# Peptides against a protein of PDB entry 7AE7, part 7

Target 1, 321 residues: chain A of PDB entry 7AE7
Amino acid sequence: KVYKDLREFLEVLEQEGQLIRVKEEVNPEPDIAAAGRAAANLGKNQPAVFFEKIKGYKYSVVTNVHGSWQNHALMLGLDKNTSTKDQFYELNRRWDKFPVPPNVVKREAAPCKENVIDKDINLFEILPLYRINEQDGGFYISKASVVTADPEYPDDFNKLNVGTYRIQVKDRDRVGIQALAMHDIAVQLEKAEAENKPLPIAITIGNNPLVTFMASTPVGYNQNEYEFVGALQDGVPMDIVKSDLYDHLYVPAGSEVVLEGHIIPRVRTVEGPFGEFPGSYSGARLQCEVKIDRITHRTNPIFENLYLGIPWTEIDYLMAL

## One batch from the design tools (peptide; aimed at target 1 Q168 P273 L286)

Design b1_p9_7_s2 (made by RFdiffusion4, then SolubleMPNN; from b1_p9_7, 3 letters changed)
Fold by OpenDDE base, seed 1:
Structure b1_p9_7_s2 (fold): chain B 321 residues (1-321), chain A 9 residues (1-9)
Amino acid sequence: as target 1 above (321 residues)
Amino acid sequence: APPPALPPP
């Protein structure tokens, strides 16, 4: 089975008994993080947790989408009881199908384009933001697939990078991003900053689960994560669409929310602290700052976010494959 | 240093 978007995957998780639906109104803090911890502690078959109603917000949150081996099996379109060994074997078999080029769909065919916000941008109106851990220095977007390109080779599709980065909300229309020197985004940012130019960026939230998986999986600088998604779909291309602001950036057609903007050149602002995957805190540091210039989103967008804490959590599953 | 939130590649 292949999924077009997060919603098709959540439907399968629910059908397979791998999703808990919370229908009552919850407080964004501490209830979301508490439920994420509770789900992680349920043992080997940790379900996704879908919050329909969040006090003070309009939209929903889902956590722990990749939070179990059963969810990983289902992501691969396998039986949920497929062994970790057989999942790994099937993943490797499909990996050899790289590259599988994506389909570029028209704007009118892309669900991520259903709604547009191009003025008075306020992230808090679109995303039910909360502290993932109680001691976090702010609100984090922890499961975004971030799209950037090489500013020297903007038309080279093989250099289009889709990565996952630590993102702190800084203002209504600003986020901090942790671009570490070992990440492809840092190479691209260095080129832009050398010329004192903004780096174009699209921060995509609530994707096809294989997009999120590949965005968390290191690949070569000249390898496109979308072409691996097609390989992991057993040779079925994924659907991408051109960003609204940039002709050279392509986003998943089914994304729940797309934040389009730019990394401000040669600006660094305080970011953190944040609760890391080992259950430790990273201290506050100077990080890059993104200005959000445009938002596109699906009607009733779902905010997919990680729970991070003491292992074994969703991030540990994403790293184990 | 604790590994960053997302494993460094």
Scores: peptide ipSAE 0.020, ipTM 0.655, DockQ to the pose 0.068
OpenDDE base, seeds 2, 3, 4, 5: peptide ipSAE 0.019, 0.019, 0.008, 0.015; ipTM 0.663, 0.674, 0.554, 0.608; seed 3 fails the geometry check

Design b1_p9_7_s3 (made by RFdiffusion4, then SolubleMPNN; from b1_p9_7 with P1A P5A)
Fold by OpenDDE base, seed 5:
Structure b1_p9_7_s3 (fold): chain B 321 residues (1-321), chain A 9 residues (1-9)
Amino acid sequence: as target 1 above (321 residues)
Amino acid sequence: AQPPALPPP
């Protein structure tokens, strides 16, 4: 099976007994993080956890979507009981199908374009934000697929980067992003900052599970993650749509939320601390700042976020293959 | 995605 969006995947997870639906109203803190930690510890069949109602927020949260080998098998459209070995074999077999170019759909055909916010932007109205770990210096978006391009080659689709980065919410329309020198986004940012120009960015949340997987998988600088998604879909192209602000940025057509904006050149602000994947805190550091200029979202958007801490958590499953 | 770099010791 191929999934067009997060919702199709969540439906399969629920049908397969790999999703817990929490229907009662929860407190964003500590309940979401506590349930995320608990889900990681539920034994060999760790389910996704879907929170329907969050106190003080309008929309839902889902966590632990990739948080088990069963969920990982289902992501590949395999039987949930497919062995890790067979999943690895199938991933490698499909990897050789690269490149599989995506379908560019019209704006009107893209679910991520159902709603637009272009003024009075407030991230807290769209995302049920919470601390993932108690000592986090703020609210983190931990499972976003971040789209950037090479500012020297903006029309080179092979240099379009879709990556996962640590993102702290800083204000209603501001996020901090950790662009480390080893990441493709840092190469692109360096080029923009050399000319004191903003770097265009689209932060996408709640995607086709293979988009999230590929955004979490290192590929070459001249390799497009969407073309790998098509390969991992066994040759079925994924659907992308042009961003609203930038002609050269393409986002998954099915994204729950798209934050369009720019990295402010040569600005660094305090970000962190954050509880990292090894179960240790990274200290506060000066990091890049993104201004959010536009939001597009599906009606009743689902905030997909991950819990991370002492292994094994969802991030370890995303990086294990 | 690359794992967030551990802070240097």
Scores: peptide ipSAE 0.030, ipTM 0.726, DockQ to the pose 0.071
OpenDDE base, seeds 1, 2, 3, 4: peptide ipSAE 0.025, 0.019, 0.024, 0.009; ipTM 0.702, 0.665, 0.689, 0.572

Design b1_p9_7_s4 (made by RFdiffusion4, then SolubleMPNN; from b1_p9_7, 3 letters changed)
Fold by OpenDDE base, seed 5:
Structure b1_p9_7_s4 (fold): chain B 321 residues (1-321), chain A 9 residues (1-9)
Amino acid sequence: as target 1 above (321 residues)
Amino acid sequence: SRPPALPPP
């Protein structure tokens, strides 16, 4: 089984008994985080948790999507009871199929393009934002697949980076992003900042689960994560679409929400604190700032977000490979 | 890229 988007995966999770649907209205705080923690503590069969109604918000949240070995097996299109050993074996077997180039679809064929917001941007109208942990210094987008390119080689698809980074919401149209020196985004940002230029960015939320997986998996600077997604789909290409603002950035065609913008050169603002893996808080630090210039989204977008806390949480499953 | 786990000090 290959998934085109998050929704197809959530359907399979629900069919397999690996998703809890919360139909009653919840408070964004503390209920979402509390339920995420509770789900993480359900033992070996840790389901995703889908919140249909959130007080003060229009749209839904899903957490713990990758939060178990069963969910991980299903992500690979395997039986949910596939052993961890066999999952690793299959993953390694498929890894050797790299590269599998993605299909570039037309804009009109991409579900992420169903709706556009290009003025009066307010992230709170699109994302049901909440504190993941009580001591968080703000609202975090913790499971985004962030797309950036090398500003020196913008048309080199092999240098297109899809990564997961810590993102704090700072304003209606501003986010802080943690671009550490060891990450590919930091290399690209350094090149842009050397010329005092903005770095184009697309922050994608609610993706094909293998995109999210690969965005959390380190690969070489000259290796494209989408080509690994195709490999992990056992040779089936994934679908990508050109971003609206940038000819050189491609996003998953099925993304629930795409935040297009730029990292402001040579600007650093206070970000944090955030409850990180393995359940410790990072202090507040000066981090990069992103201006959001355009949003595209599916109708009734699902905000996929990560619960992070004391191991073993969803992040531990994502990083266990 | 993996989300940075800050090593404990």
Scores: peptide ipSAE 0.028, ipTM 0.710, DockQ to the pose 0.063
OpenDDE base, seeds 1, 2, 3, 4: peptide ipSAE 0.024, 0.015, 0.019, 0.014; ipTM 0.682, 0.688, 0.679, 0.559; seed 3 fails the geometry check

Design b1_p9_8 (made by RFdiffusion4; failed a check: a repeat of another design)
Pose (drawn by RFdiffusion4):
Parts: structure tokens; C-alpha cells; sequence
Structure b1_p9_8 (pose): chain A 313 residues (1-149, 158-321), chain P 9 residues (1-9)
């Protein structure tokens, strides 16, 4: 099976006993992070945890989506009990199907274009943001796929919420931004960027794939789907930016020129906090989202947690 | 409040 969006994958997870629904209202901190750690601590058949009610928020959160070999196998469309080695072999075989060009769809057909917010941008009205770890510098979006511009790149970068319409980003960790970053800051011009949240599991998996192999990213997702192309749609504001047609939330924005502010600290996969450093800020100019969006976020702590599964094979 | 930033290398 192939998943057009996060919601089909969550449906499969729930049918397979790999998704737990928390119906009672929970507080943002530390409840969501504590549940993410506990789900990771179950050791075997660790499920995704779905929080339907978060105090003070309108929408729902899902965590630990990738955080088990069962979830990982179901992401690949295999039986949930497929061994890790056999998943490795299946990924090795599909790796060679690269490239599979994506299908570009019309705006009216992309679920991520159901709702538009073009003014008075407020991330908190859409995303139930919360603190992941006690010493984090702020509320983080820890599982976004970021699109920048065959020269289109998708990657995962931790995003700290700074204001209702502003976030932080480590721009010098996106090694295609940094030739356009010099030109843009030297000329005081903004650099367009797209942040996608709540994606097809293979899109997130591709976004965590090593940068050393300069692939085409979306063409790689079609390879992981064993030859089935993925659907992408043009962003509202920037014609050279394409986002997954099924994303739950799309934040279209730009990197603010000549602005460096304190970002962090945040957790890193080796199990420790990073330090606080001066980083770039991104202004959100537009939000498009599916009706009743789902905030797919990720807990990170002492290994093994979900990030290890996203990096392993 | 966030801590002060680390100096660059």
C-alpha cells in the first residue's frame, strides 16, 4: 500500500494496533513529551500516540509515528512484524528505483489547500505547540520537512517558535541555502522557504536522508513507494516551491535578511542538549492547512527514541 | 528566558 497523506498511514497504524488515542484533555507540558518518552520506553511494538484534546488548543497532536520497527515496516507497506534485516533489504532494493518523477497536481485537488490564512498569522491557532524538553529554549516544531530552491531540496531542521508568525532556523545547516543566503543578505532580499508539517511517512523519511547524496528528494519518495510517484503542488506565494499535496500544514515564508537571534538550546540525537547560538529567523507570510489539521511532532531524548528510527536504515 | 549565545569558532 501507498499513503497519499499522514491520515491514511494513521488509519493503517490504528487498524494494526500501533496507534493509541488519548481522549482526555492533556496539558501541553509535560504531558505530550512524557507520553512520547513512555511510548518509546515500551521497547517493542511501540505505538504512535494521538492526543485528541490539548488544553487551550483547538486541534490534535500525534507523536511517535515512526518510533518502532512495526511502524517502520508499515511505512514501507510490509507486514508489521517484518524483521529489521528484511526491511533493510526492501529499502536497498527500492533505493535503486531512483528517480521516480513526482506528479504535479492542481491547487483545487491538493488537500493541503483547503484552508488559507493570508493575514494575522498565528501558529498557535493551528498547531498545539508545546515544550519537548525542560531546558528547551522554546516551543519546537521538530518534524517538519523544509523545502528550498532539480535544485529543489527537502530536509528536516528543528524549528523554534519565536513569535506568532516567526520561527528560528539553523540556515548554515542547509547546504543549498548558503549560496543564495550570501546574495540575499548582501542585497537585503528575502529567501523563500516552505515548512511542511504532517506528511506522508516516506516524505519525512526522505527528509531525514543524508545530504551527501544529492538526489532530487521528491523523486526519491516515488522510489521508496516502489515506483508510485508522489503528488506535489505549487505553493501559493512562490512558484518555484512545491510541497506535498497532502501535508497537514504548510507554512510559506522567507528567511529574514541580516537578522540573527538566540536559538536553542534543543535536544540532539546523541542524547544531549545542544547549546544556544545565534541563528536565522523565518517570517511566516501564509499558512495553508487541511481542515482539522494534525500536528505531527516528535519527541527526542535518550536513545532509542523516534529519531533513531528515522535515521537507522 | 534563553541563555546567552555561545561564541562562534
Amino acid sequence: KVYKDLREFLEVLEQEGQLIRVKEEVNPEPDIAAAGRAAANLGKNQPAVFFEKIKGYKYSVVTNVHGSWQNHALMLGLDKNTSTKDQFYELNRRWDKFPVPPNVVKREAAPCKENVIDKDINLFEILPLYRINEQDGGFYISKASVVTANKLNVGTYRIQVKDRDRVGIQALAMHDIAVQLEKAEAENKPLPIAITIGNNPLVTFMASTPVGYNQNEYEFVGALQDGVPMDIVKSDLYDHLYVPAGSEVVLEGHIIPRVRTVEGPFGEFPGSYSGARLQCEVKIDRITHRTNPIFENLYLGIPWTEIDYLMAL
Amino acid sequence: PQPPPLPPP

Design b1_p9_8_s1 (made by RFdiffusion4, then SolubleMPNN; from b1_p9_8, 3 letters changed)
Fold by OpenDDE base, seed 3:
Structure b1_p9_8_s1 (fold): chain B 321 residues (1-321), chain A 9 residues (1-9)
Amino acid sequence: as target 1 above (321 residues)
Amino acid sequence: ARPPALPPP
């Protein structure tokens, strides 16, 4: 089984008994984080949790989508009871199919383009934001697939980077992003900042689960994560679409939300604290600042976010293979 | 997965 988007995967998770649907209205705090933590630590199956209604918000949240070996098997289109060993074997077998180039679809065929917001941008109207841990310095987007390119080689598709980074919401149209020197985004940002230019960025939320997996998996600077997604789909290309603001950035066609904007050159603002995956807080630090200039989204967008804390949580499953 | 920032030890 290959998934076009998050919704097709959530349907399979529900069919397989790996999704809990919460239909009653919940409070964003502490209910979402509490459920994410509970899902990660309770039961053998560790299901995803889908919140249909959140007090004060219009849209839904899903958490713990990758938060179990069963969900990981289903992501690979395997039986949910496939052993970790057999999942690893199949992952490696498919890895050798790299590269599998993506299909570039027309704008009109991309579900992520159903709605556009280009003025009066307010992230709180689109994303049901909440604190993941009680002591977090704000609201975090913890499971975004962030698309950037090399500003020196914008037409080199092999240098297009799709990565997962810590993102704090700073304002209605601003986010802080942690671009550490060890990540490809930091190399690209350094080139932009050398010229005092903005770095174009697309922050994509609620993707095909293999996109999220590959965004979380480091690859070579000259290797495109989308071409690995096609490999992990056993040779079936994934669908991408050109971003609205940038001809050189491509986003997953099925993304629930796409935040298009730029990293402001040579600006650093206070971000944090945040509860990290070891179960410890990182202190407040100066981080990059992103201006959001445009949003595209599916109708009734699902905010996919992860809980993280003391191991073992969803992030540990994303890093385990 | 690319970890969120490892706090320095």
Scores: peptide ipSAE 0.036, ipTM 0.762, DockQ to the pose 0.065
OpenDDE base, seeds 1, 2, 4, 5: peptide ipSAE 0.034, 0.027, 0.040, 0.032; ipTM 0.754, 0.689, 0.774, 0.738; seeds 1, 4 fail the geometry check

Design b1_p9_8_s2 (made by RFdiffusion4, then SolubleMPNN; from b1_p9_8 with Q2R P5A)
Fold by OpenDDE base, seed 1:
Structure b1_p9_8_s2 (fold): chain B 321 residues (1-321), chain A 9 residues (1-9)
Amino acid sequence: as target 1 above (321 residues)
Amino acid sequence: PRPPALPPP
């Protein structure tokens, strides 16, 4: 089984008994984080948790999508009871199929293009934002697949980077991003900042589960994460579409929300604290700032976000294989 | 996996 988008995966999770649907209205805090922690604490068969109604917001949240070995097996299109060993064997077998180039679809064929917001940008109108842990310094986007390119080689598709980074919401149209020097985004940002130029960025939310998996997996600077997604789909190409603002950035065609904008050159603003994957808080730090210039989204977009804290949580499953 | 923020020392 191959998934075009998050919705096809959530359908399979629900069919397999690996999704809890919360139909009652919840409070963004503490209910979403509490449910994410509770789901992680089940120890096995941890389901995704889908919140249909969130007080003060229009749209839904889903969490813990990758939060178990059963969900990981289903992501690979395997039986949910496939052993971790057999999942690892199958992952490695498919990895050897790299590269599998993606299909570039037309704008009109991409579900992420169903709606456009190009003025009066307000992230709170499109994303049901909440604190993931109670002492977080703000609202975080924790499971985005962030697309950037090499500004020196914008037409080199092999240098297109799709990565997961810590993102704090800073204003209606601003986010802080943690671009650590060990990540390919930092190399690309350094080149842009040397010339005092913005770095083009697309922050994609609610993706095909293998896109999220590959965005969490470091690959070589000259290796494209989308070509690994096709390999992990057992040789079936994934669908990508050109971003609206940038000819050189491609986003997953099925993304629930795409935040298009730029990293502001040579600006650093306070971000954090944040509850990290070991269950400890990192302090506040000066981080890069992104201006959001355009949003595209599916009708009734699902905000996919992860809970993290004391292991094992969703991030540990994303990192384990 | 992309290392999240380095744990505080």
Scores: peptide ipSAE 0.031, ipTM 0.743, DockQ to the pose 0.103
OpenDDE base, seeds 2, 3, 4, 5: peptide ipSAE 0.029, 0.031, 0.035, 0.029; ipTM 0.715, 0.743, 0.756, 0.727; seeds 3, 4 fail the geometry check

Design b1_p9_8_s3 (made by RFdiffusion4, then SolubleMPNN; from b1_p9_8, 4 letters changed)
Fold by OpenDDE base, seed 3:
Structure b1_p9_8_s3 (fold): chain B 321 residues (1-321), chain A 9 residues (1-9)
Amino acid sequence: as target 1 above (321 residues)
Amino acid sequence: ARPPAEPPP
């Protein structure tokens, strides 16, 4: 089984008994984080948790999508009871199919383009934001697939980077992003900042589960994560679409939400603290700042986010293989 | 790639 988007995967999770649907209205805090923590650490099957109604918000949240070995098997299109050993074997077998180039679809064929917001941008209207841990300095987007390119080689598709980074919401149209020197985004940002230019960025939320997996997996600077997604789909290309603002950035065609904007050159603002995956807090630090200039989203977008804290949590499953 | 956690203070 190959998934075009998050919704197809959630349907399979529900069919397989790997998704709990919460239909009653919940409070964003502490209910979502509490459920994410519980789902990852309690029960035999560690299901995803889908919240249909969030108090004070219009749209839904899903958490713990990758938060079990069963969900990881289903992501690979395997039987949910496939052993971790056999999942590892199959992952490695498919890895050798790299590269599998993606299909570039037309704008009108991409579900992520169903709705556009280009003025009066307010992230709180689109995303049911909450604190993941009580001492977090704000609301975090913890499971975004962030698309950037090399500003020196914008047409080199092999240098297109899809990565997961710590993102704090800073304002209605601004986010802080942690771009550490060890990450490909930092190399690209350094090139842009050397010329005092903005770095184009697309922050994508609610993706094909293999996109999210690959965004959390380190690959070479000259290796495209989408070409690994095709490999992990056992040779089936994934669908991508050109971003609205940038001809050189491509986003997953099925993304629930796409935040298009730029990293502001040579600006650093206070971000944090944040509860990290080992169960410790990182302090407040100066981080990069992104201006959001455009949003595209599916109708009734699902905010996919993960809980992280003292192991074992969803993030540990994403990093385990 | 996902960033590593910062070490505890």
Scores: peptide ipSAE 0.149, ipTM 0.853, DockQ to the pose 0.065
OpenDDE base, seeds 1, 2, 4, 5: peptide ipSAE 0.149, 0.133, 0.145, 0.140; ipTM 0.860, 0.847, 0.854, 0.851; seed 2 fails the geometry check

Design b1_p9_8_s4 (made by RFdiffusion4, then SolubleMPNN; from b1_p9_8, 3 letters changed)
Fold by OpenDDE base, seed 1:
Structure b1_p9_8_s4 (fold): chain B 321 residues (1-321), chain A 9 residues (1-9)
Amino acid sequence: as target 1 above (321 residues)
Amino acid sequence: APPPALPPP
């Protein structure tokens, strides 16, 4: 089975008994993080947790989408009881199908384009933001697939990078991003900053689960994560669409929310602290700052976010494959 | 240093 978007995957998780639906109104803090911890502690078959109603917000949150081996099996379109060994074997078999080029769909065919916000941008109106851990220095977007390109080779599709980065909300229309020197985004940012130019960026939230998986999986600088998604779909291309602001950036057609903007050149602002995957805190540091210039989103967008804490959590599953 | 939130590649 292949999924077009997060919603098709959540439907399968629910059908397979791998999703808990919370229908009552919850407080964004501490209830979301508490439920994420509770789900992680349920043992080997940790379900996704879908919050329909969040006090003070309009939209929903889902956590722990990749939070179990059963969810990983289902992501691969396998039986949920497929062994970790057989999942790994099937993943490797499909990996050899790289590259599988994506389909570029028209704007009118892309669900991520259903709604547009191009003025008075306020992230808090679109995303039910909360502290993932109680001691976090702010609100984090922890499961975004971030799209950037090489500013020297903007038309080279093989250099289009889709990565996952630590993102702190800084203002209504600003986020901090942790671009570490070992990440492809840092190479691209260095080129832009050398010329004192903004780096174009699209921060995509609530994707096809294989997009999120590949965005968390290191690949070569000249390898496109979308072409691996097609390989992991057993040779079925994924659907991408051109960003609204940039002709050279392509986003998943089914994304729940797309934040389009730019990394401000040669600006660094305080970011953190944040609760890391080992259950430790990273201290506050100077990080890059993104200005959000445009938002596109699906009607009733779902905010997919990680729970991070003491292992074994969703991030540990994403790293184990 | 604790590994960053997302494993460094």
Scores: peptide ipSAE 0.020, ipTM 0.655, DockQ to the pose 0.068
OpenDDE base, seeds 2, 3, 4, 5: peptide ipSAE 0.019, 0.019, 0.008, 0.015; ipTM 0.663, 0.674, 0.554, 0.608; seed 3 fails the geometry check

## One batch from the design tools (peptide; aimed at target 1 P28 E125)

Design b1_p10_1 (made by RFdiffusion4)
Pose (drawn by RFdiffusion4):
Structure b1_p10_1 (pose): chain A 313 residues (1-149, 158-321), chain P 10 residues (1-10)
Amino acid sequence: KVYKDLREFLEVLEQEGQLIRVKEEVNPEPDIAAAGRAAANLGKNQPAVFFEKIKGYKYSVVTNVHGSWQNHALMLGLDKNTSTKDQFYELNRRWDKFPVPPNVVKREAAPCKENVIDKDINLFEILPLYRINEQDGGFYISKASVVTANKLNVGTYRIQVKDRDRVGIQALAMHDIAVQLEKAEAENKPLPIAITIGNNPLVTFMASTPVGYNQNEYEFVGALQDGVPMDIVKSDLYDHLYVPAGSEVVLEGHIIPRVRTVEGPFGEFPGSYSGARLQCEVKIDRITHRTNPIFENLYLGIPWTEIDYLMAL
Amino acid sequence: MYDEYLEKAK
């Protein structure tokens, strides 16, 4: 099976006993992060946890989506009990199907274009943002796929919420931004960027794939789907930016020129906190989202947690 | 409530 969006994958997870629904209202901190750690601590058949009610918020959160070999196998469309080795072999075989060009769809057909917010941008009205770890510098978006511009790149970068319509980003960790970053800051011009949240599991998996192999990213997702192309749609504001047609939330924005502010600290996969450093800020110019969006976020702590599964094979 | 959460995020 192939998933057109996060919601089909969550349906499969729930049918397979790999998704737990928390119906009672929970507080943002520390409840969501604590549940994410506990789900990771179950050791075997760790499920995704779906929070339907978060105090003071309108929408729902899902965590630990990738955080088990069962979830990982189901992401690949295999039986949930497929051994880790056999998943490795299946990924090795599909790796060679690269490239599979994506299908570009019309705006009216992309679920991520159901709702538009073009003014008075407020991330908190859409995303139930919360603190992941006690010493984090702020509320983080820890599982976004970021699109920048065959020269289109998708990657995962931790994103700290700074204001209702502003976030932080480590721009010098996106090694295609940094030739356009010099030109843009030297000429005081903005650099367009797209931040996608709540994606097909293979899109997130591809976004965590090593940068050393300069692939075409979306064309790699078609390979992981064993030859089935993925659907992408053009962003509202920037014609050279394409986002997954099924994303739950799309934040279209730009990197603010000549602005460096304190970002962090935040958790890193080796199990420790990073330090606080001066980093770039991104202004959100537009939000498009599906009706009743789902905030797919990720808990990160002492290994093994969900990030290890996203990096393993 | 959102403004309170925003202040917490800072």

Design b1_p10_1_s1 (made by RFdiffusion4, then SolubleMPNN; from b1_p10_1, 5 letters changed)
Fold by OpenDDE base, seed 4:
Structure b1_p10_1_s1 (fold): chain B 321 residues (1-321), chain A 10 residues (1-10)
Amino acid sequence: as target 1 above (321 residues)
Amino acid sequence: MLDELLAKSQ
């Protein structure tokens, strides 16, 4: 089975008993993190947790989407009881199908374009933001697939980067992003900053689970993550759409939320602390700042965020392959 | 369900 978007995957997770739906109104803190911990404690078959109603917010949150081997098997469109060995075998078999170029769909065919916000941007109106860890220095978007390009080669699709980075919300229309030197985004940012130019960026939230998986998987600088998604879909191309602001940036057609903007050149602001692992806080650091210039989103967007509360964390499953 | 989820995790 191939998924067009997060919603199709969540439907399968629910059908397979790998999603808990919380229908009662919850407090963003501490209930989301507490429920994530609770789900992690249910044993090896950790379900996703979907919160339909969050106090003070309009939209829903889902966590722990990749939080088990069962969810990982389902992501690959396999039986949920597929052994880890067979999942690895199938992953490797499909990996050899790279590259599988994506389909570029028209704007009117892309669910991520259903709604547009181009003025009075307020991230808190779109995303039910909360502290993931008790000691976090703010609200984090921890499971976004961030799209950037090489500013020297903007039309080279092989240099289009889709990565996962730590993103702290700074203001209604501002986020901090952790672009480490080992990340492809840092190379691209360095080129932009050398010329004192903004780096175009699209921060995509709530994607096809294979997009999120590939965004967390290191690939070569000249390899496109979307072409791996097609490979991991057993040769079925994924659907992408052109960003609204940038002709050279493509986003998953099915994204729940797309934050389009730019990294402000040569600006650094305090980011953190963040609990990357239980008991491990990265200190506050000066990090890049993104201005959000446009939001596109699906009607009733689902905020997918990473669960980090207890080992094995969701990140361990995303990086274990 | 939240309370049940929390109760099952104890």
Scores: peptide ipSAE 0.067, ipTM 0.775, DockQ to the pose 0.034
OpenDDE base, seeds 1, 2, 3, 5: peptide ipSAE 0.022, 0.031, 0.018, 0.047; ipTM 0.693, 0.726, 0.645, 0.759

